Peptides against a protein of PDB entry 5B16. Designs and how they scored, part 11

Target 1, 136 residues: chain A of PDB entry 5B16
Amino acid sequence: TPSRINHNERLEFLGDAVVEFLTSVHLYYLFPSLEEGGLATYRTAIVQNQHLAMLAKKLELDRFMLYAHGPDLCRESDLRHAMANCFEALIGAVYLEGSLEEAKQLFGRLLFNDPDLREVWLNYPLHPLQLQEPNT
Target 2, 136 residues: chain A of PDB entry 5B16 as posed
Amino acid sequence: TPSRINHNERLEFLGDAVVEFLTSVHLYYLFPSLEEGGLATYRTAIVQNQHLAMLAKKLELDRFMLYAHGPDLCRESDLRHAMANCFQALIGAVYLEGSLEEAKQLFGRLLFNDPDLREVWLNYPLHPLQLQEPNT

## One batch from the design tools (peptide; made by RFdiffusion4, then SolubleMPNN)

Design b1_p10_1_s2 (from b1_p10_1, 5 letters changed)
Fold by OpenDDE base, seed 1:
Structure b1_p10_1_s2 (fold): chain B 136 residues (1-136), chain A 10 residues (1-10)
Amino acid sequence: as target 1 above (136 residues)
Amino acid sequence: SLREFLDSFL
């Protein structure tokens, strides 16, 4: 059986793509008049390590990381990277064992503390083909 | 607004 570390890295790989995809899709539909450069700028801001680490902190993953890897996380940048990676692995796991819809819901809940903004993000109409395959 | 929220990250 693969090591826990290897499995986590694989989940991170998957989660990175899921976060990028969800962000891209929502931005694309929510801002139909925004040019590619603007879409890319917002995507970068949302998925950058600093932001993902912030989302991870909402799940108290920082306490977990310090407990498990404290000696290796002497620098704030190291903790930020580790937190972002852990968050990606979590999203990857949710997608893998659940669905893209479940990953979307979790990601959206964490992205927005404001329930009104969250609703706009999560419930904006998507392409009909996407609605046909919510699990992929 | 959503746009304002996103702009806050820039």
Scores: peptide ipSAE 0.555, ipTM 0.938, DockQ to the pose 0.826
Fold by OpenDDE base, seed 2:
Structure b1_p10_1_s2 (fold): chain B 136 residues (1-136), chain A 10 residues (1-10)
Amino acid sequence: as target 1 above (136 residues)
Amino acid sequence: SLREFLDSFL
């Protein structure tokens, strides 16, 4: 049986892909005339550690990280990186134990404080393969 | 707008 650390790293690996995928799909549909470079620029901005750490703060993961790993997170950059990783692991877990739709909803809710913008983001169609996702 | 929101990340 893998250690808890190994499990978290595996979830992070999965979550990173899910966050990248969801971001890519939404940008692709939302901006049909935007060139690849522009899509990539927005994606990078959304999924960068600085931003994911901000999303993690909305879930109070900073309190969790400081409580569990405070001595190892003295630098802001270390905390940011750890927060981003923890956020990815959470998204990975939501996808694994729930569904891509649930991961999409959670990610979208955190991305936007403005409910109108949130609805625009969430109501755009995702990749057709989402409709074929097995129940988990 | 959504575009303006995303631009704020750049």
Scores: peptide ipSAE 0.532, ipTM 0.933, DockQ to the pose 0.821
Fold by OpenDDE base, seed 3:
Structure b1_p10_1_s2 (fold): chain B 136 residues (1-136), chain A 10 residues (1-10)
Amino acid sequence: as target 1 above (136 residues)
Amino acid sequence: SLREFLDSFL
């Protein structure tokens, strides 16, 4: 329905920002000597549609996507884009209904298959002001 | 390493 589509687009909008933010923060602290260009390069790589679509696939969102929108996703690029958007919407929903911490945990779990790398990513100390939840 | 992992995206 149009209402559901609009809702998903709004969640996607929010989720995009959350993914971007989390990625930026973690990269910033994990690589204190890396220049902005390097940070931006890694961020772009992590949040690009192709990668987010892969993360979405880990959640088997492709099954749901094809179930609901199969005929509209005949091209691989269309499916990838839709999967990325769906992933963003999911992260947005987790943030909205839960917390930034929950979104961070979910994103980190999906980002790394290696538990050691995951732990480094998730447990790296952040600035105290960035640990608080937004008041919005 | 983490850096190596990230580089794999490039």
Scores: peptide ipSAE 0.537, ipTM 0.935, DockQ to the pose 0.812
Fold by OpenDDE base, seed 5:
Structure b1_p10_1_s2 (fold): chain B 136 residues (1-136), chain A 10 residues (1-10)
Amino acid sequence: as target 1 above (136 residues)
Amino acid sequence: SLREFLDSFL
């Protein structure tokens, strides 16, 4: 329905910001000697549609998308873009109904299959605003 | 390492 579509687009808008923020904060603390250009390069790589679609695939959103939107997603690029959007909407929903911490945990779990790398990513210092309001 | 992981996306 139009209402459902609009809601998902709004969640995508919110989720895009959350993913961008979490990625930025973690990169900033993980690589204190890396200049802005390097930080931006890594951030772009992490949040680009190609990568977010891969994260969405871990949740098997591709099977859902083909079932719901098969005729409109016959091209690989179209499916990738839709999956990235759906992933952002999911993160937005987790943040909205849960917390930034829950969004962080979900995102981190999906980013890394290697548990050692995951722990390094997730255990770095939180942003000062998160420390002030950890359950936001 | 984490750096190597991130570099793999470039």
Scores: peptide ipSAE 0.532, ipTM 0.934, DockQ to the pose 0.811

Design b1_p10_1_s3 (from b1_p10_1, 5 letters changed)
Fold by OpenDDE base, seed 3:
Structure b1_p10_1_s3 (fold): chain B 136 residues (1-136), chain A 10 residues (1-10)
Amino acid sequence: as target 1 above (136 residues)
Amino acid sequence: SLREYLDSFL
């Protein structure tokens, strides 16, 4: 329905900002000697639609999208874009109904299949009570 | 490494 579509678009709007923010913060702390251009390059790569669609696929959102909007997603590029948007909306919803921490955890879990890399990513930024030095 | 993983997206 139009109302549901509008709601999803609003969540997408919020989620886009959350994903951008989390990515920026973690990159900033993970790579303290990397210049802005390098940080921006990594951020772009992480948050681009193609990558977010891949993350969405890990959640089987492709099945959901085809179920709900199959006829409207005849092109692969359309499906990719829709999946990226849906992923952003999901992150937005997690932030809205939960917390930034929950959004961070979900995003981090999906970014890395390697548990060690995942833990490195999720340790940033460091909490004041954390004594362990980060390994990058 | 983390850097290598991120570089794979470029």
Scores: peptide ipSAE 0.512, ipTM 0.927, DockQ to the pose 0.806
Fold by OpenDDE base, seed 5:
Structure b1_p10_1_s3 (fold): chain B 136 residues (1-136), chain A 10 residues (1-10)
Amino acid sequence: as target 1 above (136 residues)
Amino acid sequence: SLREYLDSFL
């Protein structure tokens, strides 16, 4: 059985892919006339550590991280990186134990405080693979 | 709009 640390790193690996995929799919449908460079720019902005750390803060992961790892996270950049990793691991766990749909819903809820923007983001067409396997 | 929101991150 892998250590807790190894497990979190593996979940982070999975979650990184899930966040990247969900972001890509939604941007693709939301902006049908936007060129690849523009799509990539938005994706980078959404999935960068700075932003994911902000999303993690909405779940109060900062308080958890400081409690558990305070001495190792005294620099803001270190905390931000750890927060982003923890957020990815969380998304990975939600996908693994739940479904892609559940990961999508959680991610979307955190991305937007504005309910109107959230609804626009979440209600665009699903990827064809999601339609084929809606419970995965 | 969503575009404006996303642009704020650039």
Scores: peptide ipSAE 0.506, ipTM 0.929, DockQ to the pose 0.810
Fold by OpenDDE base, seed 4:
Structure b1_p10_1_s3 (fold): chain B 136 residues (1-136), chain A 10 residues (1-10)
Amino acid sequence: as target 1 above (136 residues)
Amino acid sequence: SLREYLDSFL
């Protein structure tokens, strides 16, 4: 059994891929005429550490991080990076223990405070082949 | 709009 730190790093690795995948899929469907460069630009903006840290703050991970790791997070930039990593680990865990759909729903809820925009984002379905995957 | 919201991240 890996250490908690090792486990978190592994979950972060998985979560990073899930976040990037979900972002890519939704952007691809939502903007069918947007060129690759534009898609990539939006993806980068959505998945960058600074933005993920903002999403993490909605889950109050800032309070959690300061509680659990305060002595190591003296700088705001350090906190942002740690929060982004923790957010990825969380998404990874949701995917691992739940499903891609659950990860999608959580991520979408955090991406948009506006319910109308959230519904637009979330209501673009997965590819038919993905819908038939039992736990992904 | 969604586009405008996403643009705000740039």
Scores: peptide ipSAE 0.519, ipTM 0.932, DockQ to the pose 0.839
Fold by OpenDDE base, seed 2:
Structure b1_p10_1_s3 (fold): chain B 136 residues (1-136), chain A 10 residues (1-10)
Amino acid sequence: as target 1 above (136 residues)
Amino acid sequence: SLREYLDSFL
């Protein structure tokens, strides 16, 4: 059985892929005339550590991180990176224990404070393979 | 718009 640390890092690995995939799919459908470079630019902006850390803060992961690992996170950059990693691990766990749809919903809810923009983002179709997703 | 919002992250 892997250690808790190893397990969390594995979840982070999975979550990183899920976040990148969901972002890519939504951008692809939302901006059908945007060239690859533009799509990549938006994706980078959405999934960068600075942004994911802000999403993590909405879940109060900063309080969790400071409580559990405060002495190791005295630098803002260290805290940001750790929060981004923790957020990825959370998304990975939601995907693993739930579904891609549940990960999509959580990610979308956090991406936008404006409910109208959120709805636009969430209502675009995902990749057809989502329809073939195995039960978790 | 959504585009404008995303542009704010660039």
Scores: peptide ipSAE 0.505, ipTM 0.928, DockQ to the pose 0.850

Design b1_p10_1_s4 (from b1_p10_1, 6 letters changed)
Fold by OpenDDE base, seed 3:
Structure b1_p10_1_s4 (fold): chain B 136 residues (1-136), chain A 10 residues (1-10)
Amino acid sequence: as target 1 above (136 residues)
Amino acid sequence: SLRDYLDSFL
């Protein structure tokens, strides 16, 4: 329905920002000597549609997507884009209904199959003010 | 390493 689509788009909008933010914060602290260009390069790589679609696939969102929107996703690029958007919407929903911490945990768990790398990513000290929920 | 993993996306 149009209302559901609009809702998902709004969640996607929010989730995009959350993913971008979390990625930026973690990269910033994990690589203190890396220049802005390098940070931006890694961020782009992490948040690009192709990668987010891969993360979405780990959650089997492709099956869900094809079930709901199969006829509209005849091209691989369309499916990838839709899966990336769906992933963003999911993160947005987790943030909205839960917390930034929960979004961080979910995102981190999906980013790394290697538990050691995951632990480094998730447990690296961050500035407390950057972990607080927005008040507005 | 984490860096190597991230580099694999480039």
Scores: peptide ipSAE 0.523, ipTM 0.932, DockQ to the pose 0.813
Fold by OpenDDE base, seed 4:
Structure b1_p10_1_s4 (fold): chain B 136 residues (1-136), chain A 10 residues (1-10)
Amino acid sequence: as target 1 above (136 residues)
Amino acid sequence: SLRDYLDSFL
C-alpha cells in the first residue's frame, strides 16, 4: 500500500488530467470558431496553479492547509502551489470515487461565481459519447 | 460575457 503522500500524489496526477480534459471539452464546444491557439491560451489560464489555488480557496483549503501543514507553508507561493496540488487531488478523488459528471459539476461550480455563466458552462450540450459515465 | 470573464484570466 502506498503511503498517504504517494496516494495523494497519484490522485493529483489523475485530477490534473481530469481538470485538463473538462476544460478542453467545454472550451471546444463553447467557442466553435476560436482557433487552437486561443483555446490553448484559455485552457492554460484556467488550469494554471495560481488559478487552481484560487478555486481551492473557495473550498477553504487555505484554512485547511494552514491548519494541517502550516509549518511547511511559510510563504504565500508555497501555499498556492500546495493548494493547487490539493485541489487536483480532490478532483481526482471525486472522479475516482464518484464520476466524471460529479467532477464536472464541482469544477464548474467553482469556476464561476456568476450563476448565468455557470449554467452556460455546465449545461452546454456535449457529444453523445461524452455523456456516458466512465468505467473506473 | 463568458469571453470577457475568460479574458480576465490572461
Scores: peptide ipSAE 0.526, ipTM 0.932, DockQ to the pose 0.850
Fold by OpenDDE base, seed 2:
Structure b1_p10_1_s4 (fold): chain B 136 residues (1-136), chain A 10 residues (1-10)
Amino acid sequence: as target 1 above (136 residues)
Amino acid sequence: SLRDYLDSFL
């Protein structure tokens, strides 16, 4: 059985892909006339550690990280990186134990505080393969 | 912020 650390890192690996995928498909549909370079720029901005750390703060993961790993997170950059990793692991877990739809909903809820903008983001169609995803 | 930037497009 993998250690808890190994398990968390595996979830992070999965979550990183899920976050990037969700971001990509939403941007693709939201900006149908935007060139690849522009799409990539927006994606980079959304999934960069600094931004994911901000999303993680909304879930109070900073309190969790400082409580559990405070001595190792004295630098802001270290905390930001750890927060981003933890956020990815959470998304990975939601996808793994729930569904891509649940991961989409959680991610979208955190991206926007404005409910109207949130709904615009979330109501754009996703990749057709989402319709074929098995229930978990 | 990123949020403010995205707001301009949504």
Scores: peptide ipSAE 0.394, ipTM 0.891, DockQ to the pose 0.172
Fold by OpenDDE base, seed 5:
Structure b1_p10_1_s4 (fold): chain B 136 residues (1-136), chain A 10 residues (1-10)
Amino acid sequence: as target 1 above (136 residues)
Amino acid sequence: SLRDYLDSFL
């Protein structure tokens, strides 16, 4: 329905900001000697549609998308873009109905299959505002 | 390492 579509687009808008913020904060603390250009390069790589679609695939959103939107997603690029948008909407919903911490945990779990790398990513210092309000 | 992993996306 139009209402459902509009809601998902709004959640995508919010989720885009959350993913961008979490990525930026973690990169900033993980690589203290990396210049802005390098930080931006890593951030772009992490949040680009190609990568977010890969994360969405871990949740098997591709099967859902093909079931719901098969005729409109016959091209790989169209499916990738839709999956990235759906992933952002999911993160937005987790933040909205849960917390930034829950969004952080979900995002981190999906970013890395390697448990050691995941722990390094998730255990780095949080932004001061997150420390003040960890359940926001 | 984490750096190597991230570099693999470039």
Scores: peptide ipSAE 0.509, ipTM 0.929, DockQ to the pose 0.811

Design b1_p10_2_s1 (from b1_p10_2 with A1S E8R)
Fold by OpenDDE base, seed 5:
Structure b1_p10_2_s1 (fold): chain B 136 residues (1-136), chain A 10 residues (1-10)
Amino acid sequence: as target 1 above (136 residues)
Amino acid sequence: SVLEELERLL
């Protein structure tokens, strides 16, 4: 069996892809007339380490990281990178143990503090159950 | 920021 460290790295690998995919899909549907360059710019901004670290902070992962790995995190950039990786691993774990939908919901809830913006984001793309209802 | 612009577009 792989070590816990290796397992965490594998989860990060998976989570990175999930975050990238969800971001891409939602941007694609939210902005049907936006050119690829614009979509890519927004995606980069959303999935970059600095932003993911901020999302991780909302989950208080920084407190966990300092407790578990404090001696290795003497630089702000090191902490940011570690938090981003940890966040990806968390999303990977949610996908693995739960579903893509659960990963989507968690990610969306963290992306926007404004509930109205959050709901707009989460509705793109529409859930299959929502597709069964008349669309405006 | 790009994220602020995104929020503005939403």
Scores: peptide ipSAE 0.260, ipTM 0.879, DockQ to the pose 0.904
Fold by OpenDDE base, seed 2:
Structure b1_p10_2_s1 (fold): chain B 136 residues (1-136), chain A 10 residues (1-10)
Amino acid sequence: as target 1 above (136 residues)
Amino acid sequence: SVLEELERLL
């Protein structure tokens, strides 16, 4: 059995892919005329550590990180990186224990504070296969 | 920012 640290790193690995995938899919459907370079630019902006850390802050992961690892996170950049990793691990866990749909909903809810924008992001049609529950 | 632009396009 892997250590808790190894488990968290594995969840982060999975979550990174899920966040990247969901972002890519939604951008692809939202902007059917945008070239690859533009899509990649939006994706980078959404999934970069600074932004993911901002999303993590909405879940008060900063308080969690400072409580658990405060002495090691004195630098803003260190905290940001740790928060981004923790956020990815959370998304990975939601995907693993739940579904891609649940991960999509959580991620979308955090991306936009405005409910109208949130609904636009979430309600773009996805491929039917993406709605199928993973075998867990 | 790119994110602000995204919000304007949505």
Scores: peptide ipSAE 0.253, ipTM 0.878, DockQ to the pose 0.930
Fold by OpenDDE base, seed 1:
Structure b1_p10_2_s1 (fold): chain B 136 residues (1-136), chain A 10 residues (1-10)
Amino acid sequence: as target 1 above (136 residues)
Amino acid sequence: SVLEELERLL
């Protein structure tokens, strides 16, 4: 059995891909006239460590990280990186143990505080064939 | 700022 650390890193690996995928899909459909460069710019902004750390803070992961790894997080950049990784691992776990839909819902809820914007992001129509793909 | 712009577009 792998160590908890190794397992967490594997979840992070998976979560990174899930966050990237969900972001890409939603941007692609929400902005049908936006060129690739614009799509990539928005994606980068959404998935970069600084932003993911902000999302992690909404879940109070900072308190967890400081409790577990406080001595190693003396720099703000270190905390940000750790929180981003932890957030990815969380999304990875939700995808692995639940579904892509559940990961999408969680990510969307954190991405937008405004409920109207959240609704648009989460419920924008996707291609019907994509809706029939396996969740995991 | 990019994220703020995204919110304005939604």
Scores: peptide ipSAE 0.286, ipTM 0.889, DockQ to the pose 0.939
Fold by OpenDDE base, seed 4:
Structure b1_p10_2_s1 (fold): chain B 136 residues (1-136), chain A 10 residues (1-10)
Amino acid sequence: as target 1 above (136 residues)
Amino acid sequence: SVLEELERLL
């Protein structure tokens, strides 16, 4: 059995891919006429650590991180980086223990505060093969 | 920001 640190790093690895995938898929379908460069720019903005840390704050991971790791997170940049990593691990865990759909729902709810924008993002049609729940 | 622009496009 891997250590907790190793497990979190593995979940982060998985979560990073899930966040990247969900972002890519939704951008691809939402903007069919947008060129690759534009898609990539939006994706980068969504998945960068600074943004993920803001999403993590909505889950109060800042309070969690300060509680659990405060002595190592004196700098704001360190906290932000740690929060982004923790957020990725959380998404990875949701995917692993739940489903891609659950990860999508959580991620989408955090991306947009506006309910209308959220619904557009979350409910945009996906490829038929992506509708099937992955085997875990 | 890029995110704000994205929201305008949605």
Scores: peptide ipSAE 0.266, ipTM 0.883, DockQ to the pose 0.886

Design b1_p10_2_s2 (from b1_p10_2, 4 letters changed)
Fold by OpenDDE base, seed 2:
Structure b1_p10_2_s2 (fold): chain B 136 residues (1-136), chain A 10 residues (1-10)
Amino acid sequence: as target 1 above (136 residues)
Amino acid sequence: SILEELKKLL
């Protein structure tokens, strides 16, 4: 059985891929005329540590991190990286224990505070194969 | 920012 640390790192690894995938899919459909370079630029902006840390803050992961690891997170950059990693691990866990749809919903809800923008992001038509859940 | 631009396009 892997250690708790190994488990968290594995979840982070998975979550990173899920966040990248969901972001890519939604951008691809939302902007059908945008070239690859533009899509990549938007994706980078959405999934970069600074942004993911902001999303993590909406879940009060900063309070969690400071409570559990405060002495090791004195620098803003260190906290940002830790929060981003924790957020990825959370998404990974939601995907693993739930579904891609549940991960999509959580991620999308956090991306936009505006309900109308959120609705557009979450419910833009996707390919049916992308909604198929893995067998568990 | 890119994110702000994204919001304007949605």
Scores: peptide ipSAE 0.121, ipTM 0.822, DockQ to the pose 0.930
Fold by OpenDDE base, seed 4:
Structure b1_p10_2_s2 (fold): chain B 136 residues (1-136), chain A 10 residues (1-10)
Amino acid sequence: as target 1 above (136 residues)
Amino acid sequence: SILEELKKLL
């Protein structure tokens, strides 16, 4: 049985993949004429630690991190990295215990404050294979 | 930011 730290690292691993996957799929379909380099640039910007940390703040994970790990987060960069990791673990957990759809909804709600942009992002048609949920 | 640029494209 893995330790709690090990478990969180595993969830982070899973969440990283889920975030990257969702980002990739939505960018791919939303911008059919954008070349690979452009898609990759947007993906990098969306999934980088700095951005994920900002998304984490919307869930007040910064307050959580300071409460739980304050002594270990004396630098802004350390807090940012920790929040990004925690966000990934959260998405991983949502996917694991819920579904890809639930992870997509949570991620999309955080990506855009504008309801119209959010709607476009979240409800763009996906490939039939992505509509099939895992057996979890 | 790149995200802001993305928003302009959506």
Scores: peptide ipSAE 0.129, ipTM 0.828, DockQ to the pose 0.868
Fold by OpenDDE base, seed 3:
Structure b1_p10_2_s2 (fold): chain B 136 residues (1-136), chain A 10 residues (1-10)
Amino acid sequence: as target 1 above (136 residues)
Amino acid sequence: SILEELKKLL
């Protein structure tokens, strides 16, 4: 059986793809007239370590990381990177254990504190095949 | 931030 570390790294790998996919899909449909460069810029900003770490902080993962791995996280950049990885692993686990829809809901809730913006992000019309895909 | 810009578009 793989070690916990190896398992977490695998979950991170999966979660990275899920976050990237969800971000791409929502941006694509929310901004139908935005050119690829603009879409890519928004995606990069949303999925970068700095931002994912901010989302992780909403889940109090910062306190968790400092408690569990404090000695290895003496620099802010190290903590940020670790938090982003942990967030990806979490999303990966949600997708694996649940569904893409559940991952989508969690991610959307964290992206926007404003309920109106959150609803727009989560409920914006998507392609029918994409709507059905969450049923994993 | 880019997220703020995103919010303006939504």
Scores: peptide ipSAE 0.114, ipTM 0.818, DockQ to the pose 0.832
Fold by OpenDDE base, seed 5:
Structure b1_p10_2_s2 (fold): chain B 136 residues (1-136), chain A 10 residues (1-10)
Amino acid sequence: as target 1 above (136 residues)
Amino acid sequence: SILEELKKLL
């Protein structure tokens, strides 16, 4: 049986892929005329540690991290990296225990504070594989 | 920021 730390790392691995995939799919459909370079630039901006840490902060994960791991997070960069990883692990867990749809909804809600922008992001077509996922 | 530019496109 893997340690709790190992389990979190595995969830992070999964979540990283889910975040990357969701971002890629939504950008692809939202901007049908945008070149690959532009799509890649936006994707990088969305999934980079700095941004994911900001999303994690919306969930108040910083308070959790400081409480549980404060002594190891003295540097801002360390906290940012840890929060980004924790966010990925959370998305991974939501996907694993829930569904890709639930991960999509959570991620989309956090990406945009403006509900109109959020709905535009979420309402674009998704990859056919998501249509095959069971609803839990 | 690039994210702000994204918002302009939406």
Scores: peptide ipSAE 0.145, ipTM 0.839, DockQ to the pose 0.839

